# Ledger of designs, part 200: peptides against a protein of PDB entry 5KEZ

Target 1, 320 residues: chain A of PDB entry 5KEZ
Amino acid sequence: NVAIYNPFRPWWERYQPVSYKLCTRSGNEDEFRNMVTRCNNVGVRIYVDAVINHMCGNAVSAGTSSTCGSYFNPGSRDFPAVPYSGWDFNDGKCKTGSGDIENYNDATQVRDCRLTGLLDLALEKDYVRSKIAEYMNHLIDIGVAGFRLDASKHMWPGDIKAILDKLHNLNSNWFPAGSKPFIYQEVIDLGGEPIKSSDYFGNGRVTEFKYGAKLGTVIRKWNGEKMSYLKNWGEGWGFVPSDRALVFVDNHDNQRGHGAGGASILTFWDARLYKMAVGFMLAHPYGFTRVMSSYRWPRQFQNGNDVNDWVGPPNNNGVI

## One batch from the design tools (peptide; made by RFdiffusion4, then SolubleMPNN)

Design b2_p23_1_s4 (from b2_p23_1, 7 letters changed)
Fold by OpenDDE base, seed 3:
Structure b2_p23_1_s4 (fold): chain B 320 residues (1-320), chain A 23 residues (1-23)
Amino acid sequence: as target 1 above (320 residues)
Amino acid sequence: SSSYERPSAETAARDGLYPKAKP
């Protein structure tokens, strides 16, 4: 991915890929392979956050400032380490003036235009699908158990399916023969927009952002909400079917005041309430649960916004 | 029992995810 130095190595640089090489601030491919092996050997499975909707930001400077040293040129859509070229992006398909998503009530924009300037891959192309599948299959062959698909809301479900159909079975050294990778898709569906979580059920589980958002209001006792109202928690509250839901109290985005949920989201900053919410989530049978492990950073609020929301995990000169 | 109330800040929140990626 792009190596960002201003601010210094933010967490979100990981979501601006320039190649599918497994060398990042967390380590190289050999180290990753060793970790996966060691984890699998003790029954801990690895699920990779796969960024496949886009490459890096349109405005990032061309050069070799990347975690693996690969050259890239966003301006010309040149990512030779893949390789991708200008023909592999949706620039011509997006009809907005800016080239970015301008209206989230337009499903076509949401999927064909750039997410906050991130160069949008043409996932309709078999070439692009194959490059992504090769990346994911390499990970599968290493021994990962599945994937979180980042920004799934911004990909056509059929394109996702086409990629998934190219995937290998899981590594039989640790998984039963014929096992398929576990897939969960990040889809922010709080209602009111044309793209629905149900559009993605065919590909795997989806993130249920209503879960953390509403649980936060209940635990905080906002708007007169009571815990007794949780008696029909899950589908009874309008959430997706339990067998399609991946649930969580917070994630890296909404923990920082971004993403779905707003101020209702409980985080480790609200330690007692957060433990209550996580405890409830783990005790309740609804959905597939995910627990956040995060870190403290020097929050500095200006006009209600944390100017240090970019701060990544504790690191040694940018290396984790 | 209560039902989910839709927040109004999804789009704005999403725009803040990748600030340095914006052109």
Scores: peptide ipSAE 0.020, ipTM 0.600, DockQ to the pose 0.180
Fold by OpenDDE base, seed 5:
Structure b2_p23_1_s4 (fold): chain B 320 residues (1-320), chain A 23 residues (1-23)
Amino acid sequence: as target 1 above (320 residues)
Amino acid sequence: SSSYERPSAETAARDGLYPKAKP
């Protein structure tokens, strides 16, 4: 991914890829392979956060300022380490003046335009699908158990399916023969937009962002919400079917007040209430549960917004 | 049972999750 120095190595640089090389601030491919093997050998499975909707931001300077030193040129859409060129992006499909998503009520914009300037891959192309599948298959062959698909709302479900159909079975050294990768798709659906979580049920599980938002409201006792209302928690609250839901109290985005949930989201900053919410989630049978492991950072609020929400994990001068 | 009020598209959108990277 790109190496960003202003601000200094933010967490979100990880979501701006310039190649599919397993060479990041977290380590090299050999170290990753070693970790996966050690984890699998003790029954711990690895699921990769796969960034396949886009490459880096369109405004990033060309050069070799990346975690593996690969050259890239966002201006010309040149990513030779893949390789991608200008033919592999949706620039010509996006009809907005800026080239970015401007209206989330327009599903075509949401899927064909750039998410906050991130160069949008043309996932309709078999070439692009194949390059992504090769990346994911390499991980499968290493021994990962599945994937979180980042920014799934911004990809056409059919394009996702086409990629998934190219995937290998899981590595038989650790998984039963014929096992399929576990897929869960990050889709933010709180209502009010044309794109729905149900659009993606055919590809795997989806994130249920209503879960953390509503649970936070209940635990905080906002708007007259009562714990007794949790009697029919799950589908009774309008959530997706349990067998399609991945549930969580918070994630890295809404922990910072970004995206779905707003101020209702409980985090480790509210330790007592957070423990209550996580305890409830783990005790209740609805959905497939995910527990967050995060870190403290020096928050500085200005006009209700943390100006340091970019701060990444603890590191030594950029090295994790 | 409690109800859920649907937010506007702007408030529900993933806009701004990935700040534009500046050179």
Scores: peptide ipSAE 0.021, ipTM 0.573, DockQ to the pose 0.198
Fold by OpenDDE base, seed 4:
Structure b2_p23_1_s4 (fold): chain B 320 residues (1-320), chain A 23 residues (1-23)
Amino acid sequence: as target 1 above (320 residues)
Amino acid sequence: SSSYERPSAETAARDGLYPKAKP
């Protein structure tokens, strides 16, 4: 991915890929293979956060300032390490003036335009699908158990399906022969927008962002809500079917006040209430649970926003 | 269809996922 130095190596640089090389702040491919092997050998499975909707930001300077030194040129849509070119992006398909998503009530914009300037891949193209599948298959062959598909809301479900159909079975060294990768898709559906979580059920599980948002409100006792209201928690609260849900109290975005859930989201900063929420989540049978493991950073709020929301995990001069 | 045991607060609308990603 792009190496960002202003601010200094933010967490979000990881979500700006310039290649599919397994060479990042976390380590190189050999180190990754080693980690996957060691984890699998003790029954810990690895799920990769796969960033396949886009490449890096369109305004990032061209060059080799990337975690693996690969050259890239956002201006010309040139990513030779893949390779991608101008033919592999949705620049011509997006019809907004800015080239970015301007209206989330327009499903076409949400899927065909740039997410906050991130160069939007033309996932309708078999070439692009194949390059992504190749990347994911490489990971599968290494021994990962599945994937979180980043920004799935911004990809057409059919395009995702086409990619998934190209995937190998899981590595038989650790998984039963014929096993398929576990897929969960980041889709923010709090209602009121045209894109629905149900659009993606055919591809795998989806994130249920209503979970953390609603649970936070209840545990905070906002609006007079009480724990007893959780009697019909899950589908009874309008959430997706349990077998399609990946649930969580918080994620890295809303932990920083971004994304879905608003102020109701509980985090480790609210230790007591957070433990209550996580405890409830783990005790309740609804959905596939994900527990957040994060870190503290020097928060500085200005006008309700943390100006240090970019701060990544503890690192040694950018190396995690 | 399923219904809430009690009314819940309205959730905030969605905006950009990566507000800091654009340089």
Scores: peptide ipSAE 0.022, ipTM 0.558, DockQ to the pose 0.092; fails the geometry check
Fold by OpenDDE base, seed 1:
Structure b2_p23_1_s4 (fold): chain B 320 residues (1-320), chain A 23 residues (1-23)
Amino acid sequence: as target 1 above (320 residues)
Amino acid sequence: SSSYERPSAETAARDGLYPKAKP
């Protein structure tokens, strides 16, 4: 991914790829392979957060300022390490003046325009699908068990399916023969927008963001909510079907005080309430559960906003 | 009793966590 130095190596630089090389501040491919092997050997499976909707921001300077030193040029859409070129992006498909998503009530903009300047891949093209599939298959062959598909809301479900149809079975060294990758898709659906979580059910599970938002409200006793109301927690609360839901109390986005879920989201900053929520989630038979493991950062609030919400995970091992 | 999340424009706010990379 791109190396951002202002601010200094923020968490979100990891979501700005310039190649599909496994060479980041988290480690190199050998280290990753080693981790996957060690984890699989003790029954712990690895699911990769796959960023396949886009490449890096269009405003990033061209050069080799990346975690693996690969050259890239956002201005010309040149990513030779893949390779991608100007033919592989939705610049011509997006009809907004800025090239960015401007109206989230327009599903075509949401899927064909740039997410906050992130160069939007033309997932309709078989070439692009194949390059992504090659990346994911490499991970599958290493031994990962599945994927979180980042920014799935911004991809056409059919394009996702086309990519998934190209995927290998899981590595038979650790998984039963014929096993398929576990897929869950990040789709933020709190209602009010044309894109729905149900659009993606055919590809795998979907993140249920209403879960953490509503659970936070209940645990906080906001709006007269009571624990007794959790009697029909799950589908009874209007959530997606249990077999399509991936549920969580918080994620890396909404634990930073804004985004989907708002102030209701419980985090490690509210330790006692958070433990209650996580405990409830793990005990209740709804959805596939995900527990967050995060880190503390020096929060500094200005006008209700944490100006340090960019701070990335600790790194002191010298990895670029 | 059930509760359903109200329609929200928080998606755009979430997307703001992916700021344009600065040179």
Scores: peptide ipSAE 0.019, ipTM 0.589, DockQ to the pose 0.171; fails the geometry check

Design b2_p23_2_s1 (from b2_p23_2, 8 letters changed)
Fold by OpenDDE base, seed 4:
Structure b2_p23_2_s1 (fold): chain B 320 residues (1-320), chain A 23 residues (1-23)
Amino acid sequence: as target 1 above (320 residues)
Amino acid sequence: LKLDGYLWMPGSGFRDYFVERVP
């Protein structure tokens, strides 16, 4: 991914890829392989956060300022380490004046235009699908158990399916023969938009962002909500079917006041309420649960927003 | 910027997200 130095190595630089090489702030490919092996050997499975909707931001300067030293040029859509070129992006499909998503009520814009300037890959192309599949298959062959698909809302479900259909079975050294990768898709659906979580059920589980938002409201006792109302928690609250849901109290985005859920989202900063929420989530049978592991950072609020929300995990001069 | 329920961070690498309105 791109190496950002202003601010100094933010967490979100990881979501701006310039290649599919496994060399980042976290380590090189050998170190990753070693970690996966050690984890599998003790029954801990690894799921990769796969960024396959886009490459880096269109405004990033060309050069070799990347975690693996690969050259890239956003201006010309040149990513030779893949390789991608101008033919592999949706620049010609997006019809907005800015090239970015401008209206989230337009499903075509949401999927064909740039997500906040991030260069949008043409996932309709078999070439692009194959490059992504090669990346994911390399990870599968290393021994990962599955994937979180980042920004799935911004990809056509059929394109995702086409990629998934190219994937190998899991590594038989640790998984039963014929096992398929576990897939969960980040889809932000709080209602009111044309794109629905149900559009993606065929590809795997989906994130249920209503879960954290509503649970936060209940535990905070906002709007007259009571814990007793959780009696029919799950589908009874209008959430997706349990067998399609990945549930969580917070994630890295809304923990920082961004993303879906708003101020109702509970985080470790409110320790008591957060423990209640996480405890309830783990005790309740609805959905597949995900627990957040985070870190403290020096928050500085200006106009209700933390200006230090970019701060990444503890590191040694940028190296995690 | 917070516009029509969405949050966008100008000049940052943050993606655009829907922010649910709080009662």
Scores: peptide ipSAE 0.021, ipTM 0.636, DockQ to the pose 0.032
Fold by OpenDDE base, seed 3:
Structure b2_p23_2_s1 (fold): chain B 320 residues (1-320), chain A 23 residues (1-23)
Amino acid sequence: as target 1 above (320 residues)
Amino acid sequence: LKLDGYLWMPGSGFRDYFVERVP
């Protein structure tokens, strides 16, 4: 991915890929293989956050400022380490003036235009699908158990399906023969927009962002909410079917106030309430649960926003 | 910059920013 130095190596640089090389601030491919092997050998499975909707931002400077030193040129859509070219992006398909998503009530814009400047891949092309599948299959062959698909809301479900159909079975050294990768898709659906979580049920589980948002409101006792109202927690609250839901109290976005749910989201910053929420989530049978492991950073609020929300995990000169 | 459900801010990055109505 792009190596950002201003601010210094923010967490979000990971979501600006320039190649599919397993060479990042977390380590190289050999180290990754070693980790996956050691984890699998003790029954701990690895799921990869796969960024396949886009490459890096359109305004990033061309050069070799990347975690593996690969050259890239956003201006010309040149990513030779893949390789991608201008033919592999939706620039000509997006019809907004800016090239970015301007109206989230327009499903076509949401999927065909750039998410906040991120170069949008043409996932309708078999070439693009194949390059992504090769990346994911490499990970599967290493021994990962599945994937979180980042920014799934911004990809056509059919394109995702086409990629998933190219995937190998899981590595039989650790998984039963014929096992398929576990897929969960990041789809933000709090209602009110045309794109629905149900559009993606055919590909795998989806993130249920209403879960953390509503649970936070209840535990905070906002708006007269009571714990007794949780009697029909799950589908009774309008959530997606349990067998399609991946649930969580917080994620890396909304713990910084930027994610779905806003201020209602409980985080480790509110330790007592957070433990209550996580405890409830783990005790309740609804959905597939995910627990967040995060870190503290020097928060500095200005006008209600943390100006240090970019701060990445504890590191040694950018290396974790 | 907030674009409906997503936020991009120099120095803070980009992510989804859907806010549920709260008191």
Scores: peptide ipSAE 0.027, ipTM 0.650, DockQ to the pose 0.041; fails the geometry check
Fold by OpenDDE base, seed 2:
Structure b2_p23_2_s1 (fold): chain B 320 residues (1-320), chain A 23 residues (1-23)
Amino acid sequence: as target 1 above (320 residues)
Amino acid sequence: LKLDGYLWMPGSGFRDYFVERVP
């Protein structure tokens, strides 16, 4: 991915890929293989956060400022380490003046335009699908158990399916023969927009962002909410079917106040309430649960915003 | 910048996310 130095190596640089090489601040491919093997050997499975909707930001300077030293040029859409070129992006499809998503009520913009400047891949192309599948299959062959598909809302469900149909079975050294990768898709659906979580049910599970938002409201006792109202928690609260839901109290985005859920989201900063929420989530049968493992950072609020919300995990001069 | 309920921070690399405002 792109190496960002202003601010200094933020967490979000990981979501700006320039190649599919397993070479980042966290280590190289050999180290990753070693980790996957050790984890699998003790029954811990690995799921990769796969960034396949886009490459890096269009405004990033061209060069070799990347975690693996690969050359890239956002301006010319040149990513030779893949390789991608200008033919592999949706620039010609997006009809907005900025090239970015301007109206989230327009599903075509949401899928074909850039998410806040991130270069949008043409996932309708078999070439692009194949490059992504090769990346994911490499991970499968290493021994990962599945994937979180980042920014799934911004990809056409059919394109996702086409990629998934190219995937190998899981590595038989650790998984039963014929096992398929576990897929869950990040889709932010709080209602009011044309794109629905249900559009993605055919590909795997989806994130249910209503879960953390509503649970936070209840535990905080906002708007007269009571714990007793959780009697019909799950589908009764308008959530997606349990067998399609991946649920969580918080994630890295809304932990910083910029994701879906707003101020209701509970985090480790409110330890007591957070423990209550996580405990409830783990005890309740609804959905497939995900528990956040995060870190403290030196928060500095200015005008209600944390100016240090970019801070990544503890590191040694950028190396994790 | 708030656009259609989403928060965008220019130059920060953050994605657009819907921010639910609690009264």
Scores: peptide ipSAE 0.023, ipTM 0.653, DockQ to the pose 0.031
Fold by OpenDDE base, seed 1:
Structure b2_p23_2_s1 (fold): chain B 320 residues (1-320), chain A 23 residues (1-23)
Amino acid sequence: as target 1 above (320 residues)
Amino acid sequence: LKLDGYLWMPGSGFRDYFVERVP
């Protein structure tokens, strides 16, 4: 991915790929393979946060400032390490003046235009689908069990399906023959927009962002909410079907105080309430549960916003 | 820049989800 130095190596640089090489501040391919093997050998399975909707930001300077040293040029849409060129992006398909999403009530903009400047891949092209599938298949062959598909809301469900249809079965050294990868899709659907979580049910599970948001309000006793109201928690609260739901109290985005759910989201900063929420989530049968393991950073609030929300996890890989 | 639940920082390419309240 892109190496960002202002601010200094933020967490979000990991979501700006310039290649599909397994070479980042989290480790190299050998280290990753070693981890996957060791984990699988003791029954711990690995899923990968796969960034396949886009490449890096359009405003990033061209060069070799990347975690694996690969050259890239956002201005010309040149990513030779893949390779991608200008023909592999939705620049000509997006009809907005800026090239970015301007209206979230327009599903075509949401899916064909750039998410906050991130170069949007033309996932309708078989070439692009194949390059992504090749990346994911490499991971499957290493021994991963599945994927979180980042920014799924910004991809057409049919394009996602086309990619998934190209995936190998899981590695038979650790999984039963014919096993399929576990897929869940990041879709922020809090209502009020044309794109719905249900659009993606055919591809796998979907993140239910209403879960953490509503649970937060209940645990905080906001708006007169009571724990007794959780009697019909799940579908009774308007959430997606349990067998399609991936549920969580917080994630890396909304943990920073202004994500989906806003101030209602409980985090490790609210230790007592957070433990209550996580305990409830694990005890309740609704959805597939995910527990977050995060880190502290030096929060600094200015005008209600944490100016250090960019701070990434501790790193000991030097200048990589 | 806030666009219906997303934040963007010019120059950095920073992306973040932002929703003030759940409907």
Scores: peptide ipSAE 0.023, ipTM 0.637, DockQ to the pose 0.035

